# Peptides against a protein of PDB entry 4GMN: the designs that were tried, part 46

Target 1, 375 residues: chain A of PDB entry 4GMN
Amino acid sequence: RYANITLLALVTLASIGTDFQETLVKGNQGSRESPISAADEEWNGFDDADGDAMDVDQKSSSGEDQEEDYEEIDVKEDDEDDDDDSITSEMQADMERVVGADGTDDGDLEDLPTLRELIQTAVPQLIRLSNLPIDSDESLTIQSHALSALNNISWTISCLEFANGENANIHNAWYPTAKKIWRKTILPILEADSADLKLATQVTSLAWAVARVLHGETPTDGNPHRKFISLYHSSKQQAGGNSNSIEEPEDPFQGLGVKCIGVVGSLAHDPAPIEVNREVGVFLVTLLRQSNNVPPAEIVEALNQLFDIYGDEELACDKEVFWKDGFLKHLEEFLPKMRTLTKGIDKRTQPELRTRADEALLNLGRFVQYKKKHA

## One batch from the design tools (peptide; made by RFdiffusion4, then SolubleMPNN)

Design b1_p11_4_s2 (from b1_p11_4, 8 letters changed)
Fold by OpenDDE base, seed 3:
Structure b1_p11_4_s2 (fold): chain B 375 residues (1-375), chain A 11 residues (1-11)
Amino acid sequence: as target 1 above (375 residues)
Amino acid sequence: SRLDIFKKKME
């Protein structure tokens, strides 16, 4: 009973987070032509795998036809089209305010009561649930749902604009909570070094969503970038051995490899330590050098991360990593390979991947020209 | 967009 109520509450929180994300993404697409691929993690519903068909042995006891006149209780199926518009009118009003709000500097979410309760009340409970001892299948299920809810909330918040002090109130409210998710949920799961690829995918998605807001201010305790690089390599080794069991997500951008690249790229932004930036930059450039064996979606994400990390010449990482480690030469040598890769993607079968690859190729050409002009 | 940022930096 309590488990089912907790599960239902977690499912509801995950659903609300998805609907909120979709609406914010649709709202932001009207203002920015480049869809930030929010990972549309459609909450893959409960696989009702517990079809334990209890073979109720229908012992054919030939008991007598007592026509008990079951009064047909005409349960009027009131087709209440429970249009479970899971988005409350208060949540819609908060969304409209977030999309329209010129960032008033009041760090209090006074005008955003739903978002305030989500950050201050719900997220701290989800962090606690994600840290329960795993001693049963029920506790594992609770952890998975708590991670899914944290993922959806974190992704939704990561779709907000925080550049130039926009949404500063939301950023200031979220920032300490995001650091708490990182330290209390993400790091302990990464330290447990589980071979569970489902759990690894969930924690990596959550880590990407959190790191998209924290960037180089993400806690560097225990060198988490190395753990995600290790996870990237381990996932590739496992996929090469058992080609049958890891259903690669239908969306090439939802793969664990893309998520690992997104996390480590986000972690390497200024003001990250120069050695963290270097290790990530070398990893990303190495993927481009080995591109013949790397999925196109991972190449697109690795390029986008390199552009975001090294797109500013005023940052210390430009001189100390980009120029010092000779990254420009590797990007120039990759240009003809990227043209071949992009042309190899069928526009009919993979239209999104082709569009994102065409954009990444165009940006790579411009980025190389920019860096040559500013050398 | 990233495209516009690098375009503007090249102009």
Scores: peptide ipSAE 0.098, ipTM 0.870, DockQ to the pose 0.335
Fold by OpenDDE base, seed 2:
Structure b1_p11_4_s2 (fold): chain B 375 residues (1-375), chain A 11 residues (1-11)
Amino acid sequence: as target 1 above (375 residues)
Amino acid sequence: SRLDIFKKKME
């Protein structure tokens, strides 16, 4: 009885966290839908003149217009608006305030009562539940649901802008809680060295969400970056051997490999120790060098992490790692491979992957040019 | 965006 009530509460918290994430992502997309004027500045690629224009003979096959009378099957969209009204009107109002808050209000979490209760009351209980001894399938289920709820909450908060003091009240409330999640939930699970790939994926997703806010201020005790690098390599060895394809998630960006890259990339940001930064940077650059055997989504994430880590020349890691370890050369050598990789992604079957690869390719060109100008 | 950051840093 108590287990079922706890499970129901955890499922409800996980659902609320998902709906909250989706709405914040939509709201933040709506605010980023300041029209990107497609300045279709046609990058007038340099007319390197010599490319043999293969005359693709446009044979105009005039195929006859067979007007197949598609009977409008009036599929009554039964709008089963299962409006799973899981979002309370108070939660929706808090979400609208967070999305609409011109980030200047050093407002106390007093104005965000639902978010306050989520951080101060729910998250500490979820941390406790994630840390219960695993002695039964029920305790494993409770841990999984607690991790899912923590993941959704942490991802949602990680989608907020905290740059330039934006959402400082939320950041200040979340920061100590994020460190508690790291120390009390993530590290103990990583230390237990479980062969459970589902649990590893859940904890790695949570670790990425937490590290996206904490960056280089994430606790470095026990060198967790090495554990995630090891997990990355172990996941590749298991996927190659057992034809029990854990169905690679339909979304290539939800893979354990991408999540591991996201975690270690986030951990390597300033003010991370230079040796942590170096080990992560070498790992990421090594993925680019071995790109023929690396999923495109992992390459995209590895590039994005490299740009975020080494995009600032004023940081100690630029001189002590990027330049000292010769990363520019590896990025330049990877540029033609990235062009080939990106062109090999079908826009019809993998539209998101293609878009993100096109962006990463464009950023790689710009990043290489930037670094050459500032050498 | 990352695009805008590097564009601005190259100008």
Scores: peptide ipSAE 0.099, ipTM 0.871, DockQ to the pose 0.384
Fold by OpenDDE base, seed 5:
Structure b1_p11_4_s2 (fold): chain B 375 residues (1-375), chain A 11 residues (1-11)
Amino acid sequence: as target 1 above (375 residues)
Amino acid sequence: SRLDIFKKKME
């Protein structure tokens, strides 16, 4: 009973997070295509695969023709009100306010009561549930659903624009909670060094969503960037061995490799420590050099992260890493490879991947020109 | 867009 109520509440929090994200995306369609596709992890519903089809071999007993007058039981179609998981009118009003709000400079969410309750009441409970001792399949299920709900909420908030002081009230309310998710949920799971690739994918997705808001202000305790780089390499080693590897997600941008790149890229933004930035920058540039063995989606994400990290010449990482470590040469040498890679993507079978690769190729050309002008 | 940032920085 309590488990089912907790599960239902976690599923409802995950659905609210998804619907809120879709609404923010629809509202934000006029601004930059953030990599939104990374949050459309279909909650693969509870496959009740334990439908043991008891093949009740109904022996055809040839019993006689009794015309039993089937009284038409007027099955009142109980209108199962499809409780369409319809965003409550209060949630819809909060979403409309978030899309239209000139944010206040304070962390006050008085005008956003649903978002306030998500951040202040729901998320602290989800953090607690994600930290339960794993001693049963029930505790593992609760952890997975708590991580999914945290992921959806965190992704939704990460789709808001926070540049130039936009949505500052939401940012200021979320920021301490995001740091708490990082320290209390993400770091402990990463330190447990679980061989569970599902759990690793969930925590990496959550880590990316959190790091997209915290950037270089993400806590550097225990060098989490190295753990995600190690996870990236481990995921590639496992995929090469057994043909029963995790079904590569239908969306090439949902892969664990893309998520690892997204996390470490986000962690390397200013004001990250220069050595963290360098280790991540070297990792990303190394992927480009090894591009023949790297999925196109990971190359697109690695390029986007490199552009976002090193796109500003005023940042310390430009002088101390980009120029010192000679990244421009590697990016320039990668241009012809990127053209070949992008042309190799079929527009009919992979239209999104092709569009994002065409954009990344165009940006790479401009970025190389920019860096040559500002050398 | 990332494209617009690099355009503005090239002007």
Scores: peptide ipSAE 0.101, ipTM 0.873, DockQ to the pose 0.379
Fold by OpenDDE base, seed 4:
Structure b1_p11_4_s2 (fold): chain B 375 residues (1-375), chain A 11 residues (1-11)
Amino acid sequence: as target 1 above (375 residues)
Amino acid sequence: SRLDIFKKKME
C-alpha cells in the first residue's frame, strides 16, 4: 500500500515537471532555440501487466506479543552540520550581482508559489528517495521514478534564460537546490559504479540538466568530469559486444553518449578549474579526430559544447587551453569531415539530426574564422 | 542563438 502511494506520488511529480516544461516550451516558442528534445521522455504509462493475483492465503499466525522493550537509543543527532556550505562571500556577492540588476529581493518565489513548493518541498523529498539503499526491485523502481521527477524538474528550470539576469529569482532559489541534487543524488550514484545502463542514463540526464544551470560552478569534488568521460567510454564498449542493443533511443540526441558530452561540456565552462576545462576540451577534440566511429549526434553536441566553452576570448580557458593546446588546428582539419558527415545524413529519415548538423557545420566555419581573426 | 553570437562577433 505505501509503495503504491509513493509510486503514484512520484509519477504525479514527474508529470507535473513534464507539464510545466511543455508549458514553458509553448510559452518560449517565440525564441527559435531548437527544442532540446531531452525532456520528451514520455512517461510510458504502466503497462497493465495482468498481475495474476496469487491468492496469498492469509495464514493468521497469532504471533505472541513479545513486548520487546525498544530501548530508545537516544541517537544524539550529532548535528555535525558540516556547515562547509560556506557560500564564499564572493559567491554571495556574485549571486547579489545577478540579483542586483532588477532590485527584486532574495529567491522569494512569492509570485510563483507552485514552483516554490516544488523546489523547497518536493525536491528535497525526491533527493531522499533517490538516495535510499537499494535492497529490492521496489527500491530500484522508487529510485528510478525519483530520478525521473528530478530530471523533469531540472530540465524545465534549465530551459529558462538566466544569462542576462532574467529569472534571477528562480535562479537564486534553484541554485542551492541544484548543488544539493548534485552532491546528494548524482555523486553517490556515480560513485556506486553500477553496471545498470538505465540508471546511468537517468543520472547522466539529471546531471546534464543540473550542470546546464550551474556550469563551471558545479562542484568539482572527486573529478566528476572524469567519471562521465569513463562512463562515455564504457557505454561504447558495452554497445559493441552484446547484441542486446538497448534499443538505441529513436531520438539520436537521447543517447547516453550525447548526455555524457552535454554534462562534461557544461562542467567545463568558466569558472571551472583550467585543468577540468583542459581534460574536457581534449576529450571533445579527440571525439572530432575519431569522428568516423562516433555517432553524428555526439559530434553535433561536442561541437556545440566546444563553441560554448571557447566562444569568449576574455576567458582564461581561451589562452590557457584553446590556444595553448592548439585546438584551432584540429577544428580547421575537422571542417571537411563535418561537411561529409552532414551530407551523409538523410533529410527524410533524420530531419532534426540533419538540421542540427547543418547548423553545427555553419557555426564551425564561423567559429574557425572568428578564432583566426582574434589570433 | 550560437549562430547569431558568432555572426555578431565576426561583424
Scores: peptide ipSAE 0.100, ipTM 0.870, DockQ to the pose 0.351

Design b1_p11_4_s3 (from b1_p11_4, 8 letters changed)
Fold by OpenDDE base, seed 2:
Parts: sequence; structure tokens; C-alpha cells
Structure b1_p11_4_s3 (fold): chain B 375 residues (1-375), chain A 11 residues (1-11)
Amino acid sequence: as target 1 above (375 residues)
Amino acid sequence: SRLDIFREKML
């Protein structure tokens, strides 16, 4: 009885976190939709073809109006608008405030009561539930649902802009909680050395969401980047043996390999220790060198992480890792391979993967040119 | 976007 109520509450929190994420992603896409000016209307030049107005004789064909009595099949569209209105009007108002808030205010989450209760009341309980001893299938189910709820909340918050002091109140409220999730949920699960790939995928997704906010300020205790690199390699060894049983997620970007790359990439940002940055940078560049055996989505993510880590020449990692370890040469040598890889993705069957690969290819060309000018 | 960051840094 109590377990079923707890499970229902966890499922509800995970649902709310998903709907909140989708709404924020749509809102942030709407703000990033600066109108792509329809300026690439191919100006079809006015061919001034003086084409003589041929008198098309109006042949009045009196077609007999066969009144085919179309029986209006009143297809009751069962509007199964299962509007799972899981989002309360208060939550929707909080989402609209977060998306619209140019709020530089270092203030309390007073104006965001739902988000405040989510961070201050719900998340600490989810951390507790995720860190219970696993002694039954029921406790494993509770952990999985607690991780799903933490994942959805953490992903949602990681979609907010925190650059230039934007959403500083949310950042300041989330930051200590994110560190707590890392230390109390993520690290203990990674240390338990479970062969459960589902659990590993859940904790790695959560770790990526948390690390997308904390970046190089993510706790480095116990070298977690090496654990995620090891998990990446272990996942590849298992996939090669059991091609029948792990349904690769239909979305290529939801794969454990992509998630591992996303985590370690995020962990390598400034102010991460230079040795952590180097180990991650070498891992990412090695994926590009071995690209023939790497899924395209992982290559796209590895490129994006390399751009985000080494895109600033003022950072210590630019001189001490990027230039010192000769990463530019590897990126230049990869450019023709990336063109081939991107062209090999079918736009019809994998439109998102193709779009993200086209963007990553464009950015790779620009990044290589940038680094050559600043050598 | 990542595209904009490298566009600005390339100009």
C-alpha cells in the first residue's frame, strides 16, 4: 500500500517533469527561432517572356452534375484529447514566468512557488528514495522511478539559460541541490558497479543533466569521468555480443554512448582540473579517429563537446591541452570523414540525426578555421 | 547557438 502510493507519486513527479521539460524546450526553441529570414527564397528572375496570349477557346463542356450523395460519415473524431492536464494552471504560470523572465534578480524563488517546492521538498525525497538499499524488485522499481523523476527535473532545469546571470535565482537554488544529487545519488550508484545497463543508462542520463549545469564545477572526487569512459567502453563490448536483446533506443541520441560522451564533455569544462580535461579531450579525439566503428550520434555529440570545451582561447585548457596535445590536426584530418559520414545519413529515415550532423559538420569547418587563425 | 558563437569568433 505505501509502496504503491510512493510509486504513483514518483510516476506523477516524473510525468510533471517531462511535461515541464517539453514546454521549456518548446519555449526556448521559440526564443531561438529568431525568424530564419525567408531570404533564401530563390529569386526566380522575371523572365520577361513576351509570350503571346493565345486565345484559349472556352469549350463549354456541360458535364452532367451527378449528385453523388456523399453520405457524411459523421466520423466522430473521438477527440481523445487525453489532455493529460497534469500541468496545473500554477505550474503553467511558473513555466511562462521562467521562459519570459529577463530577471537578473538574485532573489528567492518567491515568484516561482511550484519550482521552489519541487527543488526544496520533492528533490530531497527523490534523492532519499534513489539511495535506499536495494533488497527487492520493489526497491529497484522505486529507485528507477526516483531516478526518472530526478532526471526529468534536472533536464528541465538544464534547458534554462544561465549565461550572463540569467535565471540566477533558479541557478542559485538548483546548484547546491545538483551537487547533492551528484554526491548522494549518482556517485553511490556508479560505485556499486552494477551490471544493470538500464540503471547505468538512467544514472548516466541524470549525470548529464546535472553536469550540463555544474560543468567543471561538478565534484571531481573519485574521478567520475573515468567511470563514465569505462562505462562507454563496457557498453560497446556488451552491444557487440548481444545484438538481439538491447533494443537500441529508436532515438540515436538516447543511447548510453551519447549520454556518456555528454557527461564527460560537460565535466571537462573550465574550471575542471587540466588532467580531467586532457583525459576527456583525448577520449573525444580518439572517437573521431575511430569514427568508422562509432555511431553517428556519438560523433555528433563528441564534436559538440569538443567545440564547447575548446571554443575559448583564453581558457587554460586551450594552451595546455588543445594546442599542446595537437588536437587541431586530428580535427582537420576528421573533416573529410565527417563530410562522408553526414552524407551517408538518410534525411528521410533519420531527419534529426542528419540535421544535427550537418550542423556539426558546419561547426567543425568553422572551428578548424578559427583555430588556424588563432594559432 | 554553437553556430552563432563560431560565426562571431570568425568575423
Scores: peptide ipSAE 0.041, ipTM 0.792, DockQ to the pose 0.401
Fold by OpenDDE base, seed 3:
Structure b1_p11_4_s3 (fold): chain B 375 residues (1-375), chain A 11 residues (1-11)
Amino acid sequence: as target 1 above (375 residues)
Amino acid sequence: SRLDIFREKML
């Protein structure tokens, strides 16, 4: 009973987070084409696998035709008010304020009551629920739903623009909470070193959403970038052994490999330690060198991360990593391979993957030219 | 877009 209420509340929080995200995506499609496509983790509903088909032994008792006059109980169609899981009028008003808000410097979300309650009240409870001892299937289910709700909330917030001091109030309110999610939820799960690929995918998605806001200010305690690089390699080894059992998500960009690349790329941004940046940069460049055995979606994400990390020549990582470790040569050598890879993607069967690969190829050509001009 | 940023940086 309490479990079902907790599950329903977690499902509702996850749904609210998804609807909020979809609305922000639709709102932002009128502005900059931000690479938001990693955000469409539809909450895959309960697999009602507990179809315990009670074999009701239909003992064919040939009971007599008593025409029981079934009084037509006028079942009033209670208009099941389709609880139109519609964004509440308060959430809509908060979204309109977020899109229109000139960043007032007060970290008080006074004008954003729904977002305030989400960050200050809901997220701390979700962090608590994600940290419960796993001693039952019920506790595992609660953890999974708490991670899904944290994922949707964190992704939604990561779709906001924080560049140039935009949404500074939301950033300032979220930043300490995002660090708490990282330290209290993400790190403990990564330290448990579970062979559970579902849990690994959920925590990696959440880690990417959190790292998209924290960037190089993400806590470096315990070298989490190495754990995600290890997880990337482990996931590829498992997929190679059991060709039948990992339902690769229908969307190539929802794969655990893409998520691992997104996390480590985000962790390597300034002001990340130069050695963290180097290890991530070497990992990403190594994927490009090995591109014959790497899914196209992971190559697209690895390129995008390399552009974002090394796109500024004023950063210490440009001199100390990009130029020092000779990354330009590897990017130049990859250009003809990227053209072949992109041309190999069928526009009819994989239109999104082809569009994103065409963009990444164009950006790679421009990035190489930029770096040659600024050498 | 990332495209525009690199276009502007190359101009």
Scores: peptide ipSAE 0.042, ipTM 0.794, DockQ to the pose 0.371
Fold by OpenDDE base, seed 4:
Structure b1_p11_4_s3 (fold): chain B 375 residues (1-375), chain A 11 residues (1-11)
Amino acid sequence: as target 1 above (375 residues)
Amino acid sequence: SRLDIFREKML
């Protein structure tokens, strides 16, 4: 009974996240940049598996009332709140500077009570449910649904514009919660090193959604970029060996490889440590060099990430990584390969992939010319 | 759009 109620609540929360996303997408149909396909994990409804009602004979074993005196172990919650959530007054002041001059600086979602309750009440419960010990198929199902709900909420919020101080109230309310999702949900699952590709795909999708808002301010503890790069390589080794291909998602942009690239690309943005940026940049450029063995969707995502990371010449990563490590040469050498790759995509069978590849090819040409002008 | 950002930076 409780499990079914919890499951129904998780399904309902996942659906609210999806409906909110669809509403934002329908509202934002004026701006053509839909990176949105990544969040349309349609909840495939419960197939009514004909639960053969095994007539479990209610053997009424009248077990004796052992009043086990549960000594109330006063677990002193040593709230070692290591409140090393010292958002340095500088980080708070830099966040305040991104918040434009209209002084409703508090993440006060007074005007958005549903979103406030979703962030402040629902998400903390979903984080708790995602961290339950996995001891049964039921606990694994609860974790999967909690991750799906967190994914849909996080993706929806990540589709809002924040770059020009837009939606600053939502950003400020979400930012601490996004860090909590990262630290309490994403990192523990990544550290468990599970061979479950479904779980890895779910956590990587969630990580991408979170990292699309936090960017280079995503917690760098334990070098999560290396974990996602490792996961990328491990996923490629498994797909090559077992003929039990997990059905490659019909959408080429839903693949675990694309999601890994999206995460590490987002993690490498300023103010990420230059070493993190370098390792990610080298990984992405290496994919372009090995493009003959890389799915076209992953190449498109890797290019887009490289453009977003290195598109600003004022950033430290431009001088210290892009120019220093000679990335321009690799991008220029990749141009003819990208033209061949893009032309090889059938417009009839893969229209979206072809469109995104044509755009990425156009941007690659422009990016190379831009960088040559500013050399 | 990424296209517009690079168009503006190329001008």
Scores: peptide ipSAE 0.042, ipTM 0.793, DockQ to the pose 0.386
Fold by OpenDDE base, seed 5:
Structure b1_p11_4_s3 (fold): chain B 375 residues (1-375), chain A 11 residues (1-11)
Amino acid sequence: as target 1 above (375 residues)
Amino acid sequence: SRLDIFREKML
């Protein structure tokens, strides 16, 4: 009885976190619809004149019209409006405020009561549930659902803009909680060194969501970047040995390899220790050098992380790592390989992967030119 | 966007 109520509450918290994420993503897409003023450039059709094209008498062969009577099966779509109205009017009002909010500089969430209760009341309980001793299939199920709920909440918050002081109230409220998730949930699971690839994928997804907000301020205790690099390599070795490979997720960007790259890239941002930045930068550049054996989605993520880490010449990592370790040469040598890789992706079967690879290729060209101008 | 940051830095 208590287990089923706990599981239902965890599934509900995971659903709420997903619905909130989708609404924030839709709201942020609506603001990026700059009205492409359809400049009605009246393409004045060229009036070109007189060509005497000859009377070719194509004989009408009368093919017999077999009227195949397609019985139109009127499939009544029973619109079962399963309005899973999991979103209360108060949650909807909080979501609308978050999309429109000029953030206050304090960690006060008085104007965001649902988000406040998620951060201050729900997340500490989810952290506790994710730390239960695993002694039964029930405790493993509770941990998995607690990690799912923490993942969805953390991903949702990581989709907010914080870079220019936007949403500072949400950032300041979330920041100490994100550090608690890292220290109390993520690190203990990574230290347990479990062979469970499902658990490893869940904790790595959560670690990426948390590290997307904390960046280089993510706690470096125990060198977690080396644990995620080790997990990346271990996941590749296991896929090669048993024909019961975990079904690669249908979305190439949901793979454990992409998630490991996203975590370590986020951990390497300023103000990360220069040695942490170097170890991650060398890992990412090594993936580009070995690109013939690396999935295209992991190459796209590795490029994006390299651009975000080394895009600022004023940061200590630019001089101390990027230039000292000769990363520009490796990026230049990779440019023709990236063109070949991107052209090899079928636009019909993998449209998202192709679009993100075309963008990463364009950014690689610009980044190499930028670094050459500022050398 | 990443594209805008590199556009501004190339100007």
Scores: peptide ipSAE 0.041, ipTM 0.793, DockQ to the pose 0.392

